# Peptides against a protein of PDB entry 3C66, part 55

Target 1, 189 residues: chain A of PDB entry 3C66
Amino acid sequence: KSWANLFEKNDFFFRYKFYLEITAYTRGSDEQHLKWSGLVESKVRLLVMKLEVLAGIKIAHPFTKPFESSYCCPTEDDYEMIQDKYGSHKTETALNALKLVTDENKEEESIKDAPKAYLSTMYIGLDFNIENKKEKVDIHIPCTEFVNLCRSFNEDYGDHKVFNLALRFVKGYDLPDEVFDENEKRPSK

## One batch from the design tools (peptide; made by RFdiffusion4, then SolubleMPNN)

Design b2_p15_2_s1 (from b2_p15_2, 8 letters changed)
Fold by OpenDDE base, seed 2:
Structure b2_p15_2_s1 (fold): chain B 189 residues (1-189), chain A 15 residues (1-15)
Amino acid sequence: as target 1 above (189 residues)
Amino acid sequence: VKFEEKGNVLKAFYE
């Protein structure tokens, strides 16, 4: 099976036991989010390169397409809740308390001009070396460097009320529903 | 840049 085949959605999210989620958050305009998420996404390959050289990591494979979503986000508390709950199947149901913006509802009067939080998420599939099962692989260093790289690009991105960046280590069975089609079965533990 | 780790989530922000 070629690497190219692993970029197919169906293969990718069933291929690995572990994933790293990179989510860019923006509570502001779609234009602000486009700039922020675009920057983050453009740097993902650098993170992959840093992960691949870690002794405990056999493979770090990026999924090429971001997942996009947005919510009506009237308060800062809602924004914090989104950042806490998004990216895990165990917790994502909490987001049901917020209005998901869709193509079908985006023109509704209550949604069109409402404050919004935008999310763009990139995924990296991880395969660890068996020989290192006993050793804790620390990915904090490359992840920290990645965040610093993204955040330092523009001082405006230092405003955490607007721009945020989170990296989440997730097991395959706990991936968000967004990565699966309706006809796909979630991976088992 | 400050980092908050909660479980497997690494959140990064400026103070």
Scores: peptide ipSAE 0.033, ipTM 0.663, DockQ to the pose 0.759
Fold by OpenDDE base, seed 5:
Structure b2_p15_2_s1 (fold): chain B 189 residues (1-189), chain A 15 residues (1-15)
Amino acid sequence: as target 1 above (189 residues)
Amino acid sequence: VKFEEKGNVLKAFYE
């Protein structure tokens, strides 16, 4: 199967029951985020490779493009909240308490120079072997290795006040709204 | 690296 056939957003977020979300967080400058997220994104293919070889995983396909967002993030508590709430439809409404930075508002005085949290999220669609559904598929090891790989690249990335990385295992019906078009119906539970 | 699970989120922390 060529990954190319799955690169179209068209049905990617409907194709799988399960997704792994990889989000790089940066509370700092856009330049810092570009470096951090770029690194994370560059390593996703390695994670995919490690996932694909697991006996319980039939398919692990990455979505080709990251989802980008940024919020005004005046406090560390806000930053923690973002990390806790982002990536799930169940919890993402909590983010409404923060100001989303958009192309339309980024030049506003209250936003332009405000502290920001930047988010870049990559998605991996997962298909599990039915025969192994009875067996616990442990993705912890490859995920841990991935995190270690990213974090160890530069000592600066050890500063959790600035740089964070989260992996979230999400069911299709609980994907964030950002992955769907306005006219698309969310997958059913 | 220690992973803390909060819900379905794996967050990495340095020990």
Scores: peptide ipSAE 0.043, ipTM 0.702, DockQ to the pose 0.653
Fold by OpenDDE base, seed 4:
Structure b2_p15_2_s1 (fold): chain B 189 residues (1-189), chain A 15 residues (1-15)
Amino acid sequence: as target 1 above (189 residues)
Amino acid sequence: VKFEEKGNVLKAFYE
């Protein structure tokens, strides 16, 4: 399949056993998040290139569309919780304690002017070489370089109270619910 | 940039 075909949702979230999630977090304005997430998204292709050249990685395919979400985030503790719990089916239920901002509720008085955390998540499907399955592939180096690249782009992005960036290595069966349609069944272990 | 690893989560931060 051509790369172009991989950029469609299709069966992308069923195709791989492993995924790398790249999430840009912003606790601030929508404008701040747009700039930050846009930067991160623009650099994902560079991370893919670095992953592809690793001997233990056979395939690194990006899903080209980001997943967007936002939560009412009244406290810094809430912001930390979001960063800790988001991105895994095992832990994402903890986010139910927060108010998810939706198109239906965004104009409500209690939500409209509330502090918010914005999330933009990019996904990379990973296929490892069979010969190296027994060998732990260390992706920390390319991931670190990626984070450095994003964070160093602007001094403002060094403010961890506002801007954060996390990478999560997740198995297919532990992907967040957001990647599946209502009629799709989550992959089994 | 340093990474805090908790499980499979890599959180990047500056010292």
Scores: peptide ipSAE 0.033, ipTM 0.664, DockQ to the pose 0.719; fails the geometry check
Fold by OpenDDE base, seed 3:
Structure b2_p15_2_s1 (fold): chain B 189 residues (1-189), chain A 15 residues (1-15)
Amino acid sequence: as target 1 above (189 residues)
Amino acid sequence: VKFEEKGNVLKAFYE
């Protein structure tokens, strides 16, 4: 299959056993989030390049479309909870305690004026060269460099109360529900 | 951090 076909949602989230999730978080304005997430998204290709040259990685392919979500986020504790629970099917149910902002409810006065946390998530599919499950692949260096690059771009992005960035390594069967259509079944363990 | 077919999270303030 051509590299171009990997950018289609149809099979991307079934193609790989492992994925790297890159989530930009913003507890603030939509404008702040657009700037922050836009920066993070613009640097994903650099991370891919660094991952591709690792001996233990056969393939690192980005899904170019970001996944967007936002929640009413009244407290800093709620913001921490979002960052802890988001990005895994095992834990994402905890987010049901928060009000998800949707196109249907965004105009409600109680939601419109509420403090919000914005999330933009990029996905990288990973194929490893390792045959032995006991072998370790270290992606820490490229991931850390990526985080540092994004955080250091603007002084404002050092404020963890507003801007956050997380990279989550997940298996295909533990991908969030957002990546699958209603008629799709998630991969089995 | 080394990965062994496990889910892991890397956050900006942890590194």
Scores: peptide ipSAE 0.036, ipTM 0.689, DockQ to the pose 0.392

Design b2_p15_2_s2 (from b2_p15_2, 12 letters changed)
Fold by OpenDDE base, seed 2:
Structure b2_p15_2_s2 (fold): chain B 189 residues (1-189), chain A 15 residues (1-15)
Amino acid sequence: as target 1 above (189 residues)
Amino acid sequence: VKIKIEGNKIYFTYE
């Protein structure tokens, strides 16, 4: 099926058992994040192509809309925590310790000029061609190549204090809350 | 499971 059918949210986050999350992190300015996340997003299609040719992958479909969020991030430890906890329903509650930046609060004095971590997340739905449920597909190689491609684009992106890129393999029932509408129920195990 | 890739991380979550 064409990617065109996946431009709308529709049932994308209910369609697959497995998802690959690609998150670009920036602890810096909005401008820095725009450049970094834009680069990462522009390369997702290349990753999809590499995934599709793996023998164990039947389908790799990208959701074309990025999910955006930002947090007040006063310390490096907070930034590390965000990178560790984000992207999984099991762990995302830990992020409640940080102030989420919203349209409603972004102009508050305590938030407006505060150090921030910006997040942009792309999703790829995966369907595996595995007859035996015990078999594993190794996506490490294409993922590594993707990370290297993004990181090597500009020398500045080598600064892990500012720019980070993480890929997370998750099951549908463990997707972050952000992908579901208020009236949608999370997929069951 | 966490795998480091040149300072970057790939994460796998399970049941």
Scores: peptide ipSAE 0.034, ipTM 0.701, DockQ to the pose 0.139; fails the geometry check
Fold by OpenDDE base, seed 4:
Structure b2_p15_2_s2 (fold): chain B 189 residues (1-189), chain A 15 residues (1-15)
Amino acid sequence: as target 1 above (189 residues)
Amino acid sequence: VKIKIEGNKIYFTYE
């Protein structure tokens, strides 16, 4: 299917066994995050191109819409926790310890001026073509190149206290709840 | 994060 067919959510998160999550993190201002996440998002197509040419990858299809979330993030430890726990259904419940910023609560005094961590997540659906158990697919190289590309674009993006970028390989059944509607059942193992 | 897939096994390493 063409990328154009993936502009809508449809069954994207049910279509693949494996997904690559690309999350841009910012602990700072909304403006900082918009610049950082915008850069990352603009480079995702380059990563897809590098993935799709790997012999062991049959399909690498990006979901075109980013998922946006933000948390009250009072401490650096909280920021580290977010980066560790986010992106997997198995671990995302730990994020309940933090206050999720929503349209309903963003104007509350306790939230409005609080330090925040912003998250923008892009997803790539992956289909592998592995014929033999001896065949290996190593996506480390293209992923590392992608991270380096984003981090090196501006010197400010080297500050890990503010800007972070993570790539997580996840199975469909372990996708975060954010990708599913309330009426949707997550894929089984 | 380094990700390797060998058959049904997926490996993650940090460099």
Scores: peptide ipSAE 0.030, ipTM 0.678, DockQ to the pose 0.106
Fold by OpenDDE base, seed 3:
Structure b2_p15_2_s2 (fold): chain B 189 residues (1-189), chain A 15 residues (1-15)
Amino acid sequence: as target 1 above (189 residues)
Amino acid sequence: VKIKIEGNKIYFTYE
């Protein structure tokens, strides 16, 4: 089956048991986030290529569209909480303590000029080779190379108070709610 | 760069 048929959004988050989440975080301006997230997104294909050649990985398939969200983030502690809690259905409810920025509320005076944390998340669906499951698939090497590639691109991206990058290995039933439509049922264990 | 896996999160620590 051609790669073109695999990009249909409708079954991507149901197709795989495992996903790698790549999230670019920015506590700063929208312009800063656009540059940072754009860079990270541009390098995801290189990570996919490195994952595909690992003996324990049968398929590494990127979802082409990023998921975007932003929160009012008045403190550094709030920014750390976002990075800790985001990306898992089990923990994402903790983010309800923060104000999610939406198209409906972005013009409110309390939100418009507030400090914000921006998130851009890319997903890679993973299928592992069962015959090699006994072999510890070490994805740390390609992931480290990816992070180093992104962080070393500009000296400004070394400022962890502003720019962060996290990778999370997530099971399909623990994907964030954002990847499912309102009428879609979350995958069961 | 040291990589630590805690649960399902991959942390990168820069020495």
Scores: peptide ipSAE 0.034, ipTM 0.685, DockQ to the pose 0.453
Fold by OpenDDE base, seed 5:
Structure b2_p15_2_s2 (fold): chain B 189 residues (1-189), chain A 15 residues (1-15)
Amino acid sequence: as target 1 above (189 residues)
Amino acid sequence: VKIKIEGNKIYFTYE
């Protein structure tokens, strides 16, 4: 179980059939997001440890680098839409309705001072025991404990209008485009 | 903590 061998992006996102996405959302300042996402990221290893001890999980390996993105987010409805649509190739095209903040456009007057939603996403590759494929592996307990751990760190993180944390169970072929290079082909079903 | 699953997305809400 050498996590060091999974540091290559190309290998990691093709290696597993299943992934758990952990996304920290912030509708607020960059500073708020830095603190929130940093906390979440620092606790991912604890979630991995809890997943690894489940009988139905053979492997739980984290990808060590977060994926960062931000959108202009003028309304609460937009923020809810981001949380609903982000993290799946099937639904991520809906995000095209929002302005993605990039290094190229971040200094534009219409973007610089606009309300923003920040996203930081961590990935855990999962391999399940074949013998247990017939049995439902319940990951709700460790996931709930993880969310509670992050949310309880500061009372401000209880404000769901600003700070959110979501987990998504995703198949490799349904990973967001951001995890692949332009020259890479998405895994098949 | 209430767990809401919509598709493959897991949301956590507090009552």
Scores: peptide ipSAE 0.033, ipTM 0.679, DockQ to the pose 0.595

Design b2_p15_2_s3 (from b2_p15_2, 6 letters changed)
Fold by OpenDDE base, seed 4:
Structure b2_p15_2_s3 (fold): chain B 189 residues (1-189), chain A 15 residues (1-15)
Amino acid sequence: as target 1 above (189 residues)
Amino acid sequence: VEFEIEGNKLYARYH
C-alpha cells in the first residue's frame, strides 16, 4: 500500500498505540526556523526507513503534516522549559505559563517584537512486532543517527541556544492536545 | 538504549 493511501487523515492519532514525536525547536527568527524545520522534515523519511528495518517494528508510518506552534520565549530558561514540557499531555499544561502566539494575537505589540521559540513537530505512528512483553526494541540507534544527520548538516545547527531537536516516544493517550480536533476525545489507556 | 513497549518513556533531546 502506498503511503498516500494510508493517509485517511482522520484516524492517524487513534490508529497506533505508540508514536515517535520529532520536534524541531528554534529560538530565533521565523526564517531560521523555516530552514531548520524544513531540513528536519526532509530527513524524517530516512528515519522511517531505519525504523522499518528493526525486527521489533512492524510499522513506522509518518504523518505527512507538521504541527507548528510558537511561544513568546523571553529567556533561555523558558526555552528549556518548552523543550522539557512539550510533547506530552501530562506535561504540556506547564506551557500555559507562556504566551502562545496565534494568528489572532501575533500582531499585538507585546507579541510581535517579543523573542519567540518556534516548534515544528512530525509524528510517526509505530506498531511493534513483539510477541513477548519482555522484548525490548532499541530505537536509540536510528534516532541518534537521525539527530546527528540533522545537526551536522550545517554548523549553525550546532548552536543549542538557537536550534534544538528532540525525539520523544509517546503513547497515544499521552499525545499533545494539538493533534486532536476540538470534538475528538483523546484515546484511552 | 533498549526500552520496553509498555513501560518506559523514551525521550531523547539532542543538543
Scores: peptide ipSAE 0.038, ipTM 0.714, DockQ to the pose 0.208; fails the geometry check
Fold by OpenDDE base, seed 1:
Structure b2_p15_2_s3 (fold): chain B 189 residues (1-189), chain A 15 residues (1-15)
Amino acid sequence: as target 1 above (189 residues)
Amino acid sequence: VEFEIEGNKLYARYH
């Protein structure tokens, strides 16, 4: 079954209690981000395969499309803040201190030539085998292998000032607002 | 690090 046929966009972010967020960050050019995010996205399938074989994981389903955003990022501190605050509803409001790049504002001189941080985020919905409530599912191994696989692909991706990769385990009620349509109600606790 | 799925936000910021 094509993964595309398994997920109506509308139900994916309501279907699971738990999600793994995979975010590729780039503070640099559009071209640098395209290469980095494209690499990360291409490897997500391998991570899913490694998660699915874990005894404590019943289902690991990837969302088929990345979420993309970019911010004006004049300082390294701003870039660290983006990486700390992004990917959780509890903390994402801190990003309002930064200028979001939009199709409407991208041609403004103050934005066009400004340093930018680019974000591409992939989501994996997770369902766990509850019967083994006592089984600690260690997703650290497959996640570490995934990060190492992405970072080792090109030596340039070792520059943490430019390229970053974060994996975040998030509950459905704490997903970023970007995953919901304006008319959709966020999942309750 | 054993990450318990229930409580601990596995924020694996892999630097």
Scores: peptide ipSAE 0.040, ipTM 0.712, DockQ to the pose 0.225; fails the geometry check
Fold by OpenDDE base, seed 3:
Structure b2_p15_2_s3 (fold): chain B 189 residues (1-189), chain A 15 residues (1-15)
Amino acid sequence: as target 1 above (189 residues)
Amino acid sequence: VEFEIEGNKLYARYH
């Protein structure tokens, strides 16, 4: 089966029971975010390679397209809240307290000049070897190496007030709503 | 890097 058939967008978020979400956060300019997210995205392939060789991981399959979102983010507390609540269907409703920036509202004066948090999220579908369920698949090592690789690339990325990076392990039924089309039903437990 | 394990969920947050 060609790699091309694996990237049918319509099946990716239903194919796996488990996903690793990689989110680059920026509270700053769109230019700052473009540089930061572009760097993170460029390194995801290295993380995949490190995950694939772990005992107990059968498949680590990256989704090729990032998910982009931005919020009006007036305070540092709002930015911390975004990072805490984003990436899970159980908690994402808390983000409704913030103004989502859309193509329809981005030109409104109250939004255009407002401080923003930008989010770029990459997904990796994971399949585990059942026989190795007793082996704690320690993904901490490759995840830590990945974070260190991204953060050490430029000294400016050490500013946690501006640039953040999170890796979240989620079940398919707890994926954010953004990954499903309006006509798609969320996977059951 | 902080790792939080909640049940079967691993969350790696870099602060």
Scores: peptide ipSAE 0.041, ipTM 0.723, DockQ to the pose 0.331
Fold by OpenDDE base, seed 5:
Structure b2_p15_2_s3 (fold): chain B 189 residues (1-189), chain A 15 residues (1-15)
Amino acid sequence: as target 1 above (189 residues)
Amino acid sequence: VEFEIEGNKLYARYH
C-alpha cells in the first residue's frame, strides 16, 4: 500500500501529537519559488530517513502534498514578519495585516504586479519513544544538514532577502488553520 | 541544542 493510501488528509493532522513543518519562502517571482520549493520538497525524504534513525523517534511520516500560500509583501519587514508569524495557530492571525493572494484576487491590478512572498510548507508527523518525560531528542543535526543541503545547491539560494527555509516544531493543537477543513475541529491540548 | 519535546518550539530559523 502506498504511503498515500494509508494517510488520508483527515487523519494525518490528528494522528500525531507533534509535527515538523518545513517551509520554503521566496520573496520574488513564481518561477524562483517553483525552483526553490521543488528543490526543498525533493530533499524532504532524506530528512525523514535521518529522523527515523534517531534514538527516541519512533515514526517520522511525511505528508505527501505541500501547502501553498502567497502574500503581497511590499517590504523586507513584511517578509520577516511572515517568517516569524507563519506556521503556528497562536501567531498566524498577525498575517491578516497582509493581503493574502487568492485565486479570486490574483488578477487585480494592485495584487498582480505587487511584490509577493511565496510559501510552500511540508509536514512531517512525529511519534517519539519517550519513556521518561525528560528525554530530549536532538533533531538539530539532521535539520541543519537538511538546510545546508538545500541552500548549497545553488549560490542564489544563499540570498536570504529572496530565499529562506524554516523548520518549525509544532504541537498538533497549534497547527495552522490551513491544514484543517472548515468542518474539522483542531486537536485539543 | 537540546530540544525538550514538551517545551520550547524548535523554531530553527536558519538564517
Scores: peptide ipSAE 0.039, ipTM 0.715, DockQ to the pose 0.200

Design b2_p15_2_s4 (from b2_p15_2, 9 letters changed)
Fold by OpenDDE base, seed 5:
Structure b2_p15_2_s4 (fold): chain B 189 residues (1-189), chain A 15 residues (1-15)
Amino acid sequence: as target 1 above (189 residues)
Amino acid sequence: VKFKIEGNKLFATYE
């Protein structure tokens, strides 16, 4: 049974207490982002494999579809803000200060030619072994290896002004609103 | 590659 068939979208984001968010950021062209995010997405399976072999991790289940968003990003400070605030329900409201690019507004003159930050986010649901809950599960090693793998693929990806990659460990109740339907209530704390 | 943890977010930074 493929990972895609294990859970529907709504079940996936309610199934786990913990998630790892993998976000590829690009402040540049759509083409640049497509290449960068595509690379990152292609390597997620390798990260999953490395997570699954950790003694403290019972399950590492990737959600098969990326979440895509883009913002008008006129300054480097805005880009840093996006990277800081995105990926947590607690902080995502700060993104309201930026103009979200949508299918409805993308052709507006003020948006069409504006500098943009593109985001592609992959989610991994995590279940930890109860017996090992007393032990600190260090996911830094596999995460580091993953980032290094992605960043080293092309020299251009070393430019942090354009390309960034972040991993966020988040609890289910702190997932961004984007993962839930309008009629769904986010998991309780 | 050094990792900077900001809250629950891990960033890769190059020295």
Scores: peptide ipSAE 0.052, ipTM 0.691, DockQ to the pose 0.634; fails the geometry check
Fold by OpenDDE base, seed 4:
Structure b2_p15_2_s4 (fold): chain B 189 residues (1-189), chain A 15 residues (1-15)
Amino acid sequence: as target 1 above (189 residues)
Amino acid sequence: VKFKIEGNKLFATYE
């Protein structure tokens, strides 16, 4: 299938057994996040290209639309918790302890002026060409190169208190709830 | 984070 067919949600989150999640985090202003996430998003295609050439990877298809979320994030500990727990269905329930910013509540006084963590998440669907169960596919190199590329673009992006970038390898059944519609059933193991 | 895949098993390490 062409990349063009993957620009729509369709069955993207049901099509692959494995996904690589790329999340740009910003604890700061919306403007800061826009710049940071925009940069990260602009580089995802480079990561895809690097993944595609690995012998153990048959397919690396990006979902082109980012998933956006934001939380009230009053403390650094909260920010660390978000980074630790986000991106997996198994752990995302811990985020319920934080106030999710929504269109319905964003104008509330307690939320409007609160410190926030912004998240932009890109997904890459992966299909592996594993001939032998003993074969290992190491995606460390391309992933590390990607992180370094993004982080080195601007000196400000080296401030881990504000800007973070995480890559998570996730199975389809463990994708965050946000990728599914209300009427969709999560993939089984 | 370093990711290695062996079959259906994922290995992750931090550098």
Scores: peptide ipSAE 0.030, ipTM 0.679, DockQ to the pose 0.115
Fold by OpenDDE base, seed 1:
Structure b2_p15_2_s4 (fold): chain B 189 residues (1-189), chain A 15 residues (1-15)
Amino acid sequence: as target 1 above (189 residues)
Amino acid sequence: VKFKIEGNKLFATYE
């Protein structure tokens, strides 16, 4: 198994039928998010190790670059909406109702001082030995262990109004638009 | 399948 050749975005997101998406959410300061997302990202390798030893998983390869985004998030309901809609092409259009923070607008007074939700997302490409068979692979245990590892690191991360962590099993054709270049066509079903 | 953590609770939704 070589990870080095999988660090190119254009290749990675077309190579697998299935992906595990890991997103760290923070509704707070940039400093809070830096610590939280940094912790989550640092533990992804441990999840990969637990996944790759499962009999039903042939390959578990991480994409090492995180995807970063942030939104103006004035209410708790907005924060819940972000967590519900983000990470799937089917639902991500709902995020258009929120103001995306960009390098061009981040210094605007209305955005600079606004409450924000920060997102950092990591991906693991998955190839299964039992694809198209009756038997399914259960990834619940390693995923639960990973979440517990991250959440238990600091008591402050127990505040779900500020810090959240979600894992999403996503098919290649339903990956978020952010993983593709504008000139790339998303995978078919 | 989606795993969501709120506080100390783990939520799983199967698709």
Scores: peptide ipSAE 0.034, ipTM 0.650, DockQ to the pose 0.094
Fold by OpenDDE base, seed 2:
Structure b2_p15_2_s4 (fold): chain B 189 residues (1-189), chain A 15 residues (1-15)
Amino acid sequence: as target 1 above (189 residues)
Amino acid sequence: VKFKIEGNKLFATYE
């Protein structure tokens, strides 16, 4: 199927056993995050191209819409915790200790002016070649090149206290809850 | 196996 058919959610998060999760983090203003996440998102197609040419990868299909979230993030330790725990169903419950910013609560006095961490997450569905099942596909190189490309775009993006970028390889059953609708059942192992 | 890449660093967690 063409990428165009995957622009809508449909069954994208049920179609693949493996996903590459790309998350841009910003502890700062929404404007800072918009610039940073926009840059990262604009480069995802380049990563896909690099993944597709790997012998062990049969398919690399991006989900074109980002997932957006933000948390009250009063400390650097909280920011590190978000980066560690986000992106996996196994660990995402730890984020419940933080206040999720929503449209319903964003105007509350305790939230409106609070320090925030912003997250934008892109997904790539991966299908591997059966013939290479015995061989571990190393995606480290293209992923590292992607991170370096994004980080080097502006000197400000070198500040890890504000801007971060993580790529996580996850199985379908361990995708974050955000990718599923309320009526959808999480894939089993 | 879980892989997380931050910059040029690769983190792996085994089940």
Scores: peptide ipSAE 0.035, ipTM 0.686, DockQ to the pose 0.078; fails the geometry check

